# Peptides against a protein of PDB entry 2AZE: the designs that were tried, part 89

Target 1, 148 residues: chain A of PDB entry 2AZE
Amino acid sequence: AQECQNLEVERQRRLERIKQKQSQLQELILQQIAFKNLVQRNRHAEQQASRPPPPNSVIHLPFIIVNTSKKTVIDCSISNDKFEYLFNFDNTFEIHDDIEVLKRMGMACGLESGSCSAEDLKMARSLVPKALEPYVTEMAQGTVGGVF
Target 2, 101 residues: chain B of PDB entry 2AZE
Amino acid sequence: GRLEGLTQDLRQLQESEQQLDHLMNICTTQLRLLSEDTDSQRLAYVTCQDLRSIADPAEQMVMVIKAPPETQLQAVDSSENFQISLKSKQGPIDVFLCPEE

## One batch from the design tools (peptide; made by RFdiffusion4, then SolubleMPNN)

Design b1_p16_5_s3 (from b1_p16_5, 6 letters changed)
Fold by OpenDDE base, seed 3:
Structure b1_p16_5_s3 (fold): chain B 148 residues (1-148), chain C 101 residues (1-101), chain A 16 residues (1-16)
Amino acid sequence: as target 1 above (148 residues)
Amino acid sequence: as target 2 above (101 residues)
Amino acid sequence: MIHYVSGSGNQTFTLK
């Protein structure tokens, strides 16, 4: 009885670890798709324009976005060497990393929310190695981890 | 029996985890290759138009932060305090606003 | 030395 109980505890531990790894894998896949899709978009755009965009008109990854109401007052303290910043707001704000921005731009093809059209899914599959295609399909269907 | 069943389950879970590890290695490798590709890095950018599509500057101020790796970020968003603290170790931090148009 | 900047969304500027 005790042996079985120990194995059951281990089973639950492994299931949780697998769940965590599944989440990590999904995020890695989304990052890969979003990044490759972004690069592809920009490459095409530059080819069509026959020139790159002005240097000061683009933001290269990585970056962080902070947004708040236009009415929000912001006080900023900056160290002399610009190694330290302190922002004080008089109202709420939002922080988004570059990956989240790319997702909201649709660069992950809606895969992050399972909102892939047939065309979106085709694009997503084309942006990952062959070994990952089945997993992408499962993500689109919302059936990841169905074997458990 | 119950013991045999649990033992079999654990073996199956081990195999599943190994498969996940393999797929994760593939993903990590791909991301590393992308990070090492100069052309990909050159093309890895968003525009102000992209940012405006995420947060409308007509209503929202959009601040962009470019910070070196390993920069520490502390954020407090409560009724008593609204604060962001940044501390870098590898270089200066750049902060700028995205124009409305 | 600390540099202080005050602003809002009504302004467009680069923090330096």
Scores: peptide ipSAE 0.024, ipTM 0.880, DockQ to the pose 0.040
Fold by OpenDDE base, seed 1:
Structure b1_p16_5_s3 (fold): chain B 148 residues (1-148), chain C 101 residues (1-101), chain A 16 residues (1-16)
Amino acid sequence: as target 1 above (148 residues)
Amino acid sequence: as target 2 above (101 residues)
Amino acid sequence: MIHYVSGSGNQTFTLK
């Protein structure tokens, strides 16, 4: 019947929406783990050093990085008020946001790629509220989304 | 029948989505708390050593860009043009260079 | 140490 067809379309729409939200939740969880892990690392490091690092030696979030070959020539034009920048490269470049940097640093414990050791998973679980722990486990196992 | 089955499936999906929304809210709350915690924000930093692990300045030039919120970033990476354009609306943009050593 | 890249006045700076 037409009614059943309409409901089947709706079902598919909801499944797709849920899938999108699952992806968003996973990213949020990774961000939370990465941020808390970073803070924890730095707190520990500063305690060991008995002082914070020099202010000009660290980069606070948020940021982006641009990297290119050291042989790449970059022409940079800057407005008087520094509100506008224009970079022209003579070769390819890469752009990475801070979250990607943290992931590559291992701050997400390898959870983003399912490369968690038992210790990594334990760390990841410890950095989220209890309600999120089961989802972290599912992420590590690659079983997210299997219920729908 | 088929209609009742589909109707039940939709209700179950609704419940699942609500549970998912709840988890997302929990996670968003945690991120907000982190954002509001001054000490956490003070400790939310990376070092040049960290960046070297991502892109070695011995081989790569590493620039760090700190821009105010809602800054527009335009990037073109093609065979004919390699360009990054930044336009801030809320303040000056800072650019840093990570040294090799 | 992080070094700030300075410039202004619609001036072009070349980084190599």
Scores: peptide ipSAE 0.028, ipTM 0.882, DockQ to the pose 0.038
Fold by OpenDDE base, seed 5:
Structure b1_p16_5_s3 (fold): chain B 148 residues (1-148), chain C 101 residues (1-101), chain A 16 residues (1-16)
Amino acid sequence: as target 1 above (148 residues)
Amino acid sequence: as target 2 above (101 residues)
Amino acid sequence: MIHYVSGSGNQTFTLK
C-alpha cells in the first residue's frame, strides 16, 4: 500500500516535469522556426535587391522593444559607462522581446497560437529537422500532450 | 494489479520524457548551429518596417534597446509609477528610435 | 534609418 502511494507521488511528479518540458520544447521550436524564417526572408530579399540593406536601417538580434504613446514624455538617465539606464514615463508603456516581435511578424507561421493555415504549417515543418515535424503538427492541432 | 499498473505507467512516462529530451536536444542543437553561422547572424535582423507592424510610430514611439547578455531589466507600470531600469554587467547598452515615415 | 539616442555620463534626455 505504501509502495503504491509512493509510486503515485512519483507519477504526479513526472507528469508535471513532462508538462514543463513540453512547454519548453514548444518555445524552442517556435524560436527555431522564427529565426530560420527570418533569415530566409532576409536572404531572399537581399538577393532580389542585389545588395544588403544599409547598416543603419536594420536591427540585429537580440533586442527588446519599448513602445508607448507618441504623446508620452520619457525622461532617460544614463550612467557614465552606459551600463545603467533609467527611463521614467508619464504614462503606460509596453515591452516586447525579440521573439515576441518575430511572432507578431508572423515568423512563427501562426504556430504560436495554433492558427496555422495549410501553407503556414507546411512552412513551419520545412524549417525544422525531420524528427521535430510530428511535434510541429501536434502543436498546430493543439494535441500536444495527448499521452496524458 | 494496482502496483503493476503504476509501474507500467511510470515506465511509459519515462519513455515519454526521454523522447522529449531527445527532441529538445535536437532543437537546441539547431539553434546553436544558427548562432554559430556567420551568415545567419548577419541575416538575423528586423527593419523599421517590421517594427511598424508591431507598433506604428505614427501613433506609438518605438524604442529599440540592445543590451548585452544577462542585462537586468526592471519595469514598473502602474498608475503611480511608470519606469524601466536597465543594468548591464557585460557592456554598454545601446538605445535607438525607430523613425517615422 | 535608425536614430541613436543613447548618451553617456550623467546625462538626462527627454524624449517627446
Scores: peptide ipSAE 0.028, ipTM 0.883, DockQ to the pose 0.038
Fold by OpenDDE base, seed 4:
Structure b1_p16_5_s3 (fold): chain B 148 residues (1-148), chain C 101 residues (1-101), chain A 16 residues (1-16)
Amino acid sequence: as target 1 above (148 residues)
Amino acid sequence: as target 2 above (101 residues)
Amino acid sequence: MIHYVSGSGNQTFTLK
C-alpha cells in the first residue's frame, strides 16, 4: 500500500511537470512560427517593392511596446547615458512584448487561440521542422495534453 | 494489479516527457538558428502600420522600447501609481513613438 | 516614420 502511494505521488509530480513543459513547448512553437512567418512576409514585401524599407520606418526585434490612452499624461526621466528610464503615467497602461505583438498581427497563424483556417494551419506546419508538425496539428485541434 | 499499473503509467509518462524534451530541443535549435542568421535578423522587423493594427495611435499612444539584453523592466499599474522603470546593464535604451499617420 | 524620444538625466519630458 505504501509503495503504491509513493508511486501515485511520483505520478502526480511527473504529470504536473509535463503540463509545464507542454506549455513551454507550445510557446516555443508559436515563437518559431511567428518569427519565420514575419521574416517570410517581409522578404516577400521587399522583393515586391524592389527595395528594403527606410531604416527609421521599421522596428527590429526584440522590442516591447507600451500603449495608453492619448489622454494619458506621461512624464519621462532619462539618465544621461540613457541606461535608465522612468515613466510616470496618470492613468493605466498596457505592456506587450514583441511575441505578443506578432501573435496579434496573425504571425502565429491563429494557432495560439485555436483560430486556424485550413490555410493558416498549412502555413503553420510549413514553418516548423517535420518532427513538430504533429504537435502543431494537436495545438490547432486543442487536443494537446489530452492524456494529462 | 495496482502496483503494476502505476509502474506502467510512470514508464509511459517518462516516455512522454522525453518526447517533449526532444521537441523542445528542436524548437530551441530553430530559434537559435534564426538568431544567428544575418538575413533573418535583417528581416525580423515590424512597421508602424503593424503596430497601428494592435493599438491605433488615433486612440492610443504607442511607445516602442528597444533595450539591450538583461534590461530590467519594472511596472506598477494600480489606482495610486502608474509607473514603468527601465534599467539597462549592457547599453543605452531607445524609445520611439508611432505617429498617427 | 518613427519618432525617437531622447533626453538626458537633467531633463523631464511629457509624452503625448
Scores: peptide ipSAE 0.027, ipTM 0.882, DockQ to the pose 0.039

Design b1_p16_5_s4 (from b1_p16_5, 5 letters changed)
Fold by OpenDDE base, seed 3:
Formats: sequence, C-alpha cells, structure tokens
Structure b1_p16_5_s4 (fold): chain B 148 residues (1-148), chain C 101 residues (1-101), chain A 16 residues (1-16)
Amino acid sequence: as target 1 above (148 residues)
Amino acid sequence: as target 2 above (101 residues)
Amino acid sequence: MIHYKSGQGNQTFTLK
C-alpha cells in the first residue's frame, strides 16, 4: 500500500514535469521558427535590394523593448560607465523581449496562437527538422497536451 | 495488480519524457546552430519599421534596450512608482528610442 | 521569456 502511494506520487511528479517540458518545447519551436523566418526574410530582402540595410537602421538580436504612452514622462539616470540604468515613469509601461516582438511580427507564422493559415503552416514546417514537424502540426491544430 | 499497473505507467511516462527530451535537444541544437552561424547572426535583426508595425510610435513610445548577457532587469510598479532598473556586470548597456519616422 | 505589464507587481528578470 505504501509502495503504491509512493509510486503514485512519483507518477504525478513525472506528469507535471512532462507538462512543463511540453511548454518549454513549444516555446523553443516557436523561437526556432521565428529566428529562421526572420533570417530568411532579411536574406531575401537584402538580395532584392542588392545591399544590406544601413547599420543604424536595424536592431540586431538580442534586445528588449519598453513601450509606454508617448505622453508618459520618463526620467532616466545612467551610471558613468553605463552599467546601470534607472528609469522612472509617471505612468504604466510594458516590457517585451525580442521573441515576443518576432511573434507579433508574424515570424512564428501564427503558430503561437494556433492561427496558422495553410501557407503559414507550410512555412513553419519547412523551418524545423523533420522530427519536429509532427509537433508543429499539433501546435497548429491545438492538439498538444497528450502524453506520447 | 495496482503495483504492476503503476510500475507500467511510470515506465511509459519515462519513455514519453525521453522522447520529449530528444525533441528538445533537437530544438536547442538548431538554436545553437543559428547562434553560431555568422551569417545568421548578421541577418538576425528587425527594423524600426518592424517595430512601428507592432507598436505605433504615434501612440506609443518604443525604447530599445541592448544589454550584455546576465544583465539584471527589475521592474517595479505601485500606485506611485513605475520603475525599471538595469544592472549589467559584463559591459555597458545601450538604450535608444525607435524614431517615429 | 520576458513579458511584463504594469500592474503585475514587482518582477526581476535576467537577460540572456
């Protein structure tokens, strides 16, 4: 009886761990797709333009963004060596990492929300190794969650 | 019996987790390859136009932060305090605004 | 993953 209880506890622990890893895997897949899609887009654009964009016109990863109303007053304090920054806002703000930016740009092909068109799904599948294609399909269909 | 059933379940879960780990390893490998490829790094960028498309500067100010790895970001909010603190130990932090035009 | 909106309390993130 006690042994069974111990195994049931272990079972639950493993189930939770698997669930967490599933979430992590989905995020990793989205990152991979987003990055590759971004690179592909930019490569194509530069080829069409026959030149790279001006250096100061692009923002290389990694980065984060802070957005707030244009009316928000921001006070910024910077250390002499620029190792420390302190921003004070008089209103609300949001912080987004580069991955979230890419998702909002559509670089993840809408896979993050299960809103993939047929073309989007085709693109997404083309940007991952074959072994990951079934999982991408499941993500697009919203059928992820089962233990395999 | 119950014990045998649970034992079998755990074996199945172990197998499932191993498969999951394998897929995760594939993903992390691909991401590493991207990060190690010089050309990919060069092409891994967004434009101000991209940012304008998702956050209209006409309504929202967009501040870009480029910081070294392991930089600590602290966000504080209260009824009377909205604050972001950045602390880097590996180098200077760069902050700039995305122009409206 | 870093995502923050004011009103979610104090948060600390480590940039990768």
Scores: peptide ipSAE 0.484, ipTM 0.912, DockQ to the pose 0.891
Fold by OpenDDE base, seed 4:
Structure b1_p16_5_s4 (fold): chain B 148 residues (1-148), chain C 101 residues (1-101), chain A 16 residues (1-16)
Amino acid sequence: as target 1 above (148 residues)
Amino acid sequence: as target 2 above (101 residues)
Amino acid sequence: MIHYKSGQGNQTFTLK
């Protein structure tokens, strides 16, 4: 009985670890799709324009953004070496990382929310190695956790 | 019996985890390839138009922060104190607005 | 992943 109890504890530990790794894998897949899709979009756009955009007009990854009302008063203190910043706002603000921005741009093809059209799913599959395609399909269907 | 069943389950879970690890390795390899490809990195950008599509520039201002890895960002939130603190140990932090703003 | 909105209390993030 005690041995069975010990194995039950171990089983639960492994199940939790697997669940965590599944979440990590899904995030990695979304990042891969988003990045590749972004690169593809920009490559196509530059080809159509026959020129790259001006350097100061684009923001390269990685980055984060802070947004607040234009009416918000912001006090900023910066160290001389620019290693430290302090922003004081008189109103609410939001912070988003680049991955969140890419997702909202649709770069992850709606896979992050299970909102893939057939075309979106096709695109998503085309942006991952063959070994990951079944997992992408499961993500789109919400059936992750099946047989590996 | 129950013991044999549990033992078998643990072996199956081990195999499942190994498959997950394999898939994760494939995925991280792809991400590394992207990071090592100069052309991909050159094209890994968003525009101010992209950011405007996320945050309405008519009402919102958008600050962009580019910071070295391991930079600490502290967000303080209260009715009397809205604050962001950035502390880098690896290099300077760049904060800017889109040129169109 | 970093996502913060005022009203969520104090938080500290490590940028990668």
Scores: peptide ipSAE 0.483, ipTM 0.912, DockQ to the pose 0.876
Fold by OpenDDE base, seed 5:
Structure b1_p16_5_s4 (fold): chain B 148 residues (1-148), chain C 101 residues (1-101), chain A 16 residues (1-16)
Amino acid sequence: as target 1 above (148 residues)
Amino acid sequence: as target 2 above (101 residues)
Amino acid sequence: MIHYKSGQGNQTFTLK
């Protein structure tokens, strides 16, 4: 009885760990797809333009963005060495990292929300190694969650 | 019996986790390769146009923050105070606004 | 992943 109980505890522990790793893997896959898709887009754009974009017109990863109403009053305090910043807003704001930005740009092909067209899914699959393609398919179908 | 069944289940879960770990290793390897490829890093950028596409500057201002790794960001949200604090330990932080045009 | 919207209370993030 005690032996079985110990194994049940371990079983639950492993199931939770697997669930956590599944979530981590999904995020990693989305990052990979988004990054590769971004690079591919930019490479193509530069080839078509036959020149790179102006240096001041691009923002290299990594970055984060803060957005707020254009009417929001912002007070900024900066340390002399620029190691510390303090922003005070008189209204609500949002923060998004670069991955979130890429997702909103569609760089993850809608896979993050399971809203992939056939073409989106094809693109997503093409941007990952073969071993990850089945998992991408599962993500698109919303069937991730089972045990391998 | 129940004990045998649980033992078998645990073995199956172990195999499943090992396969999951394998997939994660493949994925992290790909990300590392991208990180190590100078051309990919050169092309890993967004434009102000991209940012405008997700946050209309006509309605929203977009502030871009580039900070060294391990920079701490604190967001404070109260009925009276809306605040962001940044503190880096590895270098200066760069903050700029994305223009509308 | 860092995603914050006002109304979520105070939060601290570490940039990676």
Scores: peptide ipSAE 0.489, ipTM 0.914, DockQ to the pose 0.893
Fold by OpenDDE base, seed 1:
Structure b1_p16_5_s4 (fold): chain B 148 residues (1-148), chain C 101 residues (1-101), chain A 16 residues (1-16)
Amino acid sequence: as target 1 above (148 residues)
Amino acid sequence: as target 2 above (101 residues)
Amino acid sequence: MIHYKSGQGNQTFTLK
């Protein structure tokens, strides 16, 4: 009785941990797809242009972006040899990391939002090792975790 | 009985978790390989055009921040303050704007 | 993952 109760608590704990790991794995897969897709896109583009883009025209990962209205007044204070920045905005702002930017660019093939076409899914599968393909399929179908 | 069933469930969950760990290791390995590949890192970039595609430059300004690892970013949000504070201990922070076309 | 929008209160992130 008490032993069974203890095991049931443990079972629930493990289920929660597995759920967390599933979320982490999905994010890792999306990152892998996004990065590889980005690299592939840029490689193709450079081949078509027969040259790399100008150095100052591109932003290498990692980065973050801050966006706000063009009407927003921004005061910036920089000190300590650019080790410290302070930005004051007179209105709302948003912050996005590079992964979110890549997702919005479609680099994750819409896999993150369930908007994965047949072609998108094919691309996504092609950008992961074979062992991960079944999981990519499950992500696209929204059936991740169904075995539990 | 119930005890045997629970014990079996826990064993199955352990196996499932091990499978997840294996897949995660594959993913992290792939990401590490990308980070260690010079050509891949050279090609791991976005353009200002890409950023403009996700944020309308006619209405929004886009500021790019490149900071060393372990940089602290504090976002302050109050009625009086809309603030971003960046503090790096590993090197200088670079901030620039994407120009409007 | 870092995502912030005004209205979410004060938050601190560590850039990796």
Scores: peptide ipSAE 0.487, ipTM 0.913, DockQ to the pose 0.900

Design b1_p16_6_s1 (from b1_p16_6, 7 letters changed)
Fold by OpenDDE base, seed 4:
Structure b1_p16_6_s1 (fold): chain B 148 residues (1-148), chain C 101 residues (1-101), chain A 16 residues (1-16)
Amino acid sequence: as target 1 above (148 residues)
Amino acid sequence: as target 2 above (101 residues)
Amino acid sequence: MIHLKTPFSGTKNFTL
């Protein structure tokens, strides 16, 4: 009985670890898809324009963005070496990392929410190695958790 | 019996975790390849137009922050305090605005 | 309001 209890505890620990790794894997897949899709989009755009954009017109990853109302008063303090910044706002703000921006741009093909059209799923699958395609399919269907 | 069943389950979970680790390694490798590819890095950018699709500059001010790895960001967004603190250990932080239309 | 300078390229992630 005690041995069974100990094994049940271990079983639960392993299940939780697997669950955490599943979440990590899903995020890695989304990042890969988003990055590759972004690169593909920009490559195509530059080919069509027959020129790259000016360096000062684009923001390379990684980055974060902060947005607030244009009416928000911002007090910004910057150290001389620019190692420290302090922003004080008189109203609410939002922070978004680059991955969130890419997801909102549709670069993850709606896979992040399981809202993939057939075309979106095809694109998503095309942007990952063959070994990951079944997992992408499971993500799109919300059936992650089956036997590997 | 129950003991044998649990033992079998643990072995199966170990195998499942190994498969999961394998897939994660594949993903990590792909991301490293992207980071090592000069052309991919050159093309890994968004435009101000992209950012406008997320937050309209007509109504929203959008700041872009680029900072060295492990830069600490602390944010307070409450009814009484609205603050962002950035502290870098490795180099300067760049903050800029996208130009208006 | 302090006008912050030019666009940038690849810098690594924040710790939130």
Scores: peptide ipSAE 0.026, ipTM 0.874, DockQ to the pose 0.068; fails the geometry check
Fold by OpenDDE base, seed 2:
Structure b1_p16_6_s1 (fold): chain B 148 residues (1-148), chain C 101 residues (1-101), chain A 16 residues (1-16)
Amino acid sequence: as target 1 above (148 residues)
Amino acid sequence: as target 2 above (101 residues)
Amino acid sequence: MIHLKTPFSGTKNFTL
């Protein structure tokens, strides 16, 4: 009885760990797809334009964006060496990392929401190694989680 | 029995975890290769147009932050305080605005 | 869109 109880505790622990790893893997896959898709998009765009974009017109990864209403008043304090910044807002703001930006740009092919079109799913599959394709398919279907 | 069933479940979970670890290794390797590829890094950029698609500068002020790795960002968004604190360890932080046009 | 307010302190920490 005690042995069974111990094993049940261990089972639950492992299930939670697996769930965490599944989440991590999904995020890694999304990052990979988004990044490769971005690179592919830009490569194609530069080829069509026969030139790279102006240097001051692009933002290389990594980055973070902060957005707030244009009416929001922002006070900013900056250290002399620019190692420290302090922003005070009089209203709410949003923060988005570069991965989230890429997702919202559609670079992850809608896989992040499990709502891929057939074309998006095809693209997503093409951007991962073959071993990851089944998992991408499961993500698109929202069926990830079967560990038994 | 119950013990045998649990033992079998644990073995199955172990196999599942091993499979996940394998897939994660594959994915991590791919990401590493991308990070090491000079051409990929050169092409890893977004434009202000891209940012406008996320937050319209006609209605939103869009601030871009580029900071060295391990930079700490603390954000407070509450009814009492709205604040962002940035503290880098490795170098200066660059902050700029995305123009409306 | 997503707000940064947390149910505990309203503070979120990010690492770049």
Scores: peptide ipSAE 0.026, ipTM 0.880, DockQ to the pose 0.434
Fold by OpenDDE base, seed 3:
Structure b1_p16_6_s1 (fold): chain B 148 residues (1-148), chain C 101 residues (1-101), chain A 16 residues (1-16)
Amino acid sequence: as target 1 above (148 residues)
Amino acid sequence: as target 2 above (101 residues)
Amino acid sequence: MIHLKTPFSGTKNFTL
């Protein structure tokens, strides 16, 4: 009886670990799709324009976005070498990493929210290796989370 | 019996976790390849138009931070304090304001 | 405290 109880505890521990890894895998898949889709979009756009955009007109990854009301007062202190920054706001702000920006741009094809059209899903599948396609399908259907 | 059943379950879970690890390795490999590919790096960018589409500069001030990897970011967003602290060890940090266009 | 980390290394200059 005690041995069975110990194994049941271990079983639950493993299930929780698997759940955590599933979440991590989903995020990695979304990142991959978003990055590849961004690259593909820009490649196509540059081909259509027959030239790349001006070098200083674009923001290359990685980056972070901070946004706040236009009425927010911001005090900024910068070290001489620009290694340290301190921003003080008089109101709330938001911080977004580049991946979140890409998701909001639709680069993850709506897969992050399970709002994929047939076209979106087709795009998403085309941007991952074959081994990941079944998982992408499960994510789109909202059926991810099952143990293999 | 029950013991044998649980033992089998644990083996199956181990196999499932190994499959997850494999898929994660595939993903990390793909991301690494993207980061190492010069053409992909060149094309991995967003525009001011993209930023305006997600945060309207007519209503919001949008600030872009370019920081080296492993830069430390400390943020406080409470009723009494609204602060962001950045500390880089790998190089200078650049900050830009997205204009309304 | 958050350590900024992305799968892409390096930064590039830009003007908005």
Scores: peptide ipSAE 0.022, ipTM 0.869, DockQ to the pose 0.044
Fold by OpenDDE base, seed 5:
Structure b1_p16_6_s1 (fold): chain B 148 residues (1-148), chain C 101 residues (1-101), chain A 16 residues (1-16)
Amino acid sequence: as target 1 above (148 residues)
Amino acid sequence: as target 2 above (101 residues)
Amino acid sequence: MIHLKTPFSGTKNFTL
């Protein structure tokens, strides 16, 4: 009886760990798709323009975006060496990391919300190694979550 | 019996986790390859136009933060406090404003 | 606290 109880505890532990890894894997897949799609888009754009964009007009990853109303008053304090920043706002703000920005740009093909078209799914699959294609399909269908 | 069933379940879960680990290794390998490719690094950028599509500078102030790895970010967004704190240990932090045009 | 991550190496500067 005690032996079975111990195994049941271990079973639950493993199930939770698997669930966490599934979430991590999904995020890694989305990152991979988003990054590759971004690079592909920019490569094509530069080829079409026959030139790269001006250096000062682009923002290389990684970055963070902060946005707030233009009416928001911001107090900014910066350390002497620029190692520390403090921003005080008089109203709400939003923070977005580069991955979220890429997702909003559609670079993850809508896979993050399960709202990808057939063409989006095809693109997503083309941007991952063969071994990951089934998982991408499951993500698109919303069927990820079971133990395989 | 029950013990045998649980034992079998644990073995199956172990195999499933190993499969997940394998897939994660594939993903991390791909990301590493991208990070090691100079051309990919050069092309890993967004434009001001991209940022305008996320937050319109006509209505929103858009601030871009470029910080060294492992920079600490603390954010408070409540009815009483609206604050962002950045602390870097690996170098200076750069902050820019996205223009409207 | 959030620790900023870098998926790539060799990032470049920009001006807005």
Scores: peptide ipSAE 0.022, ipTM 0.871, DockQ to the pose 0.041

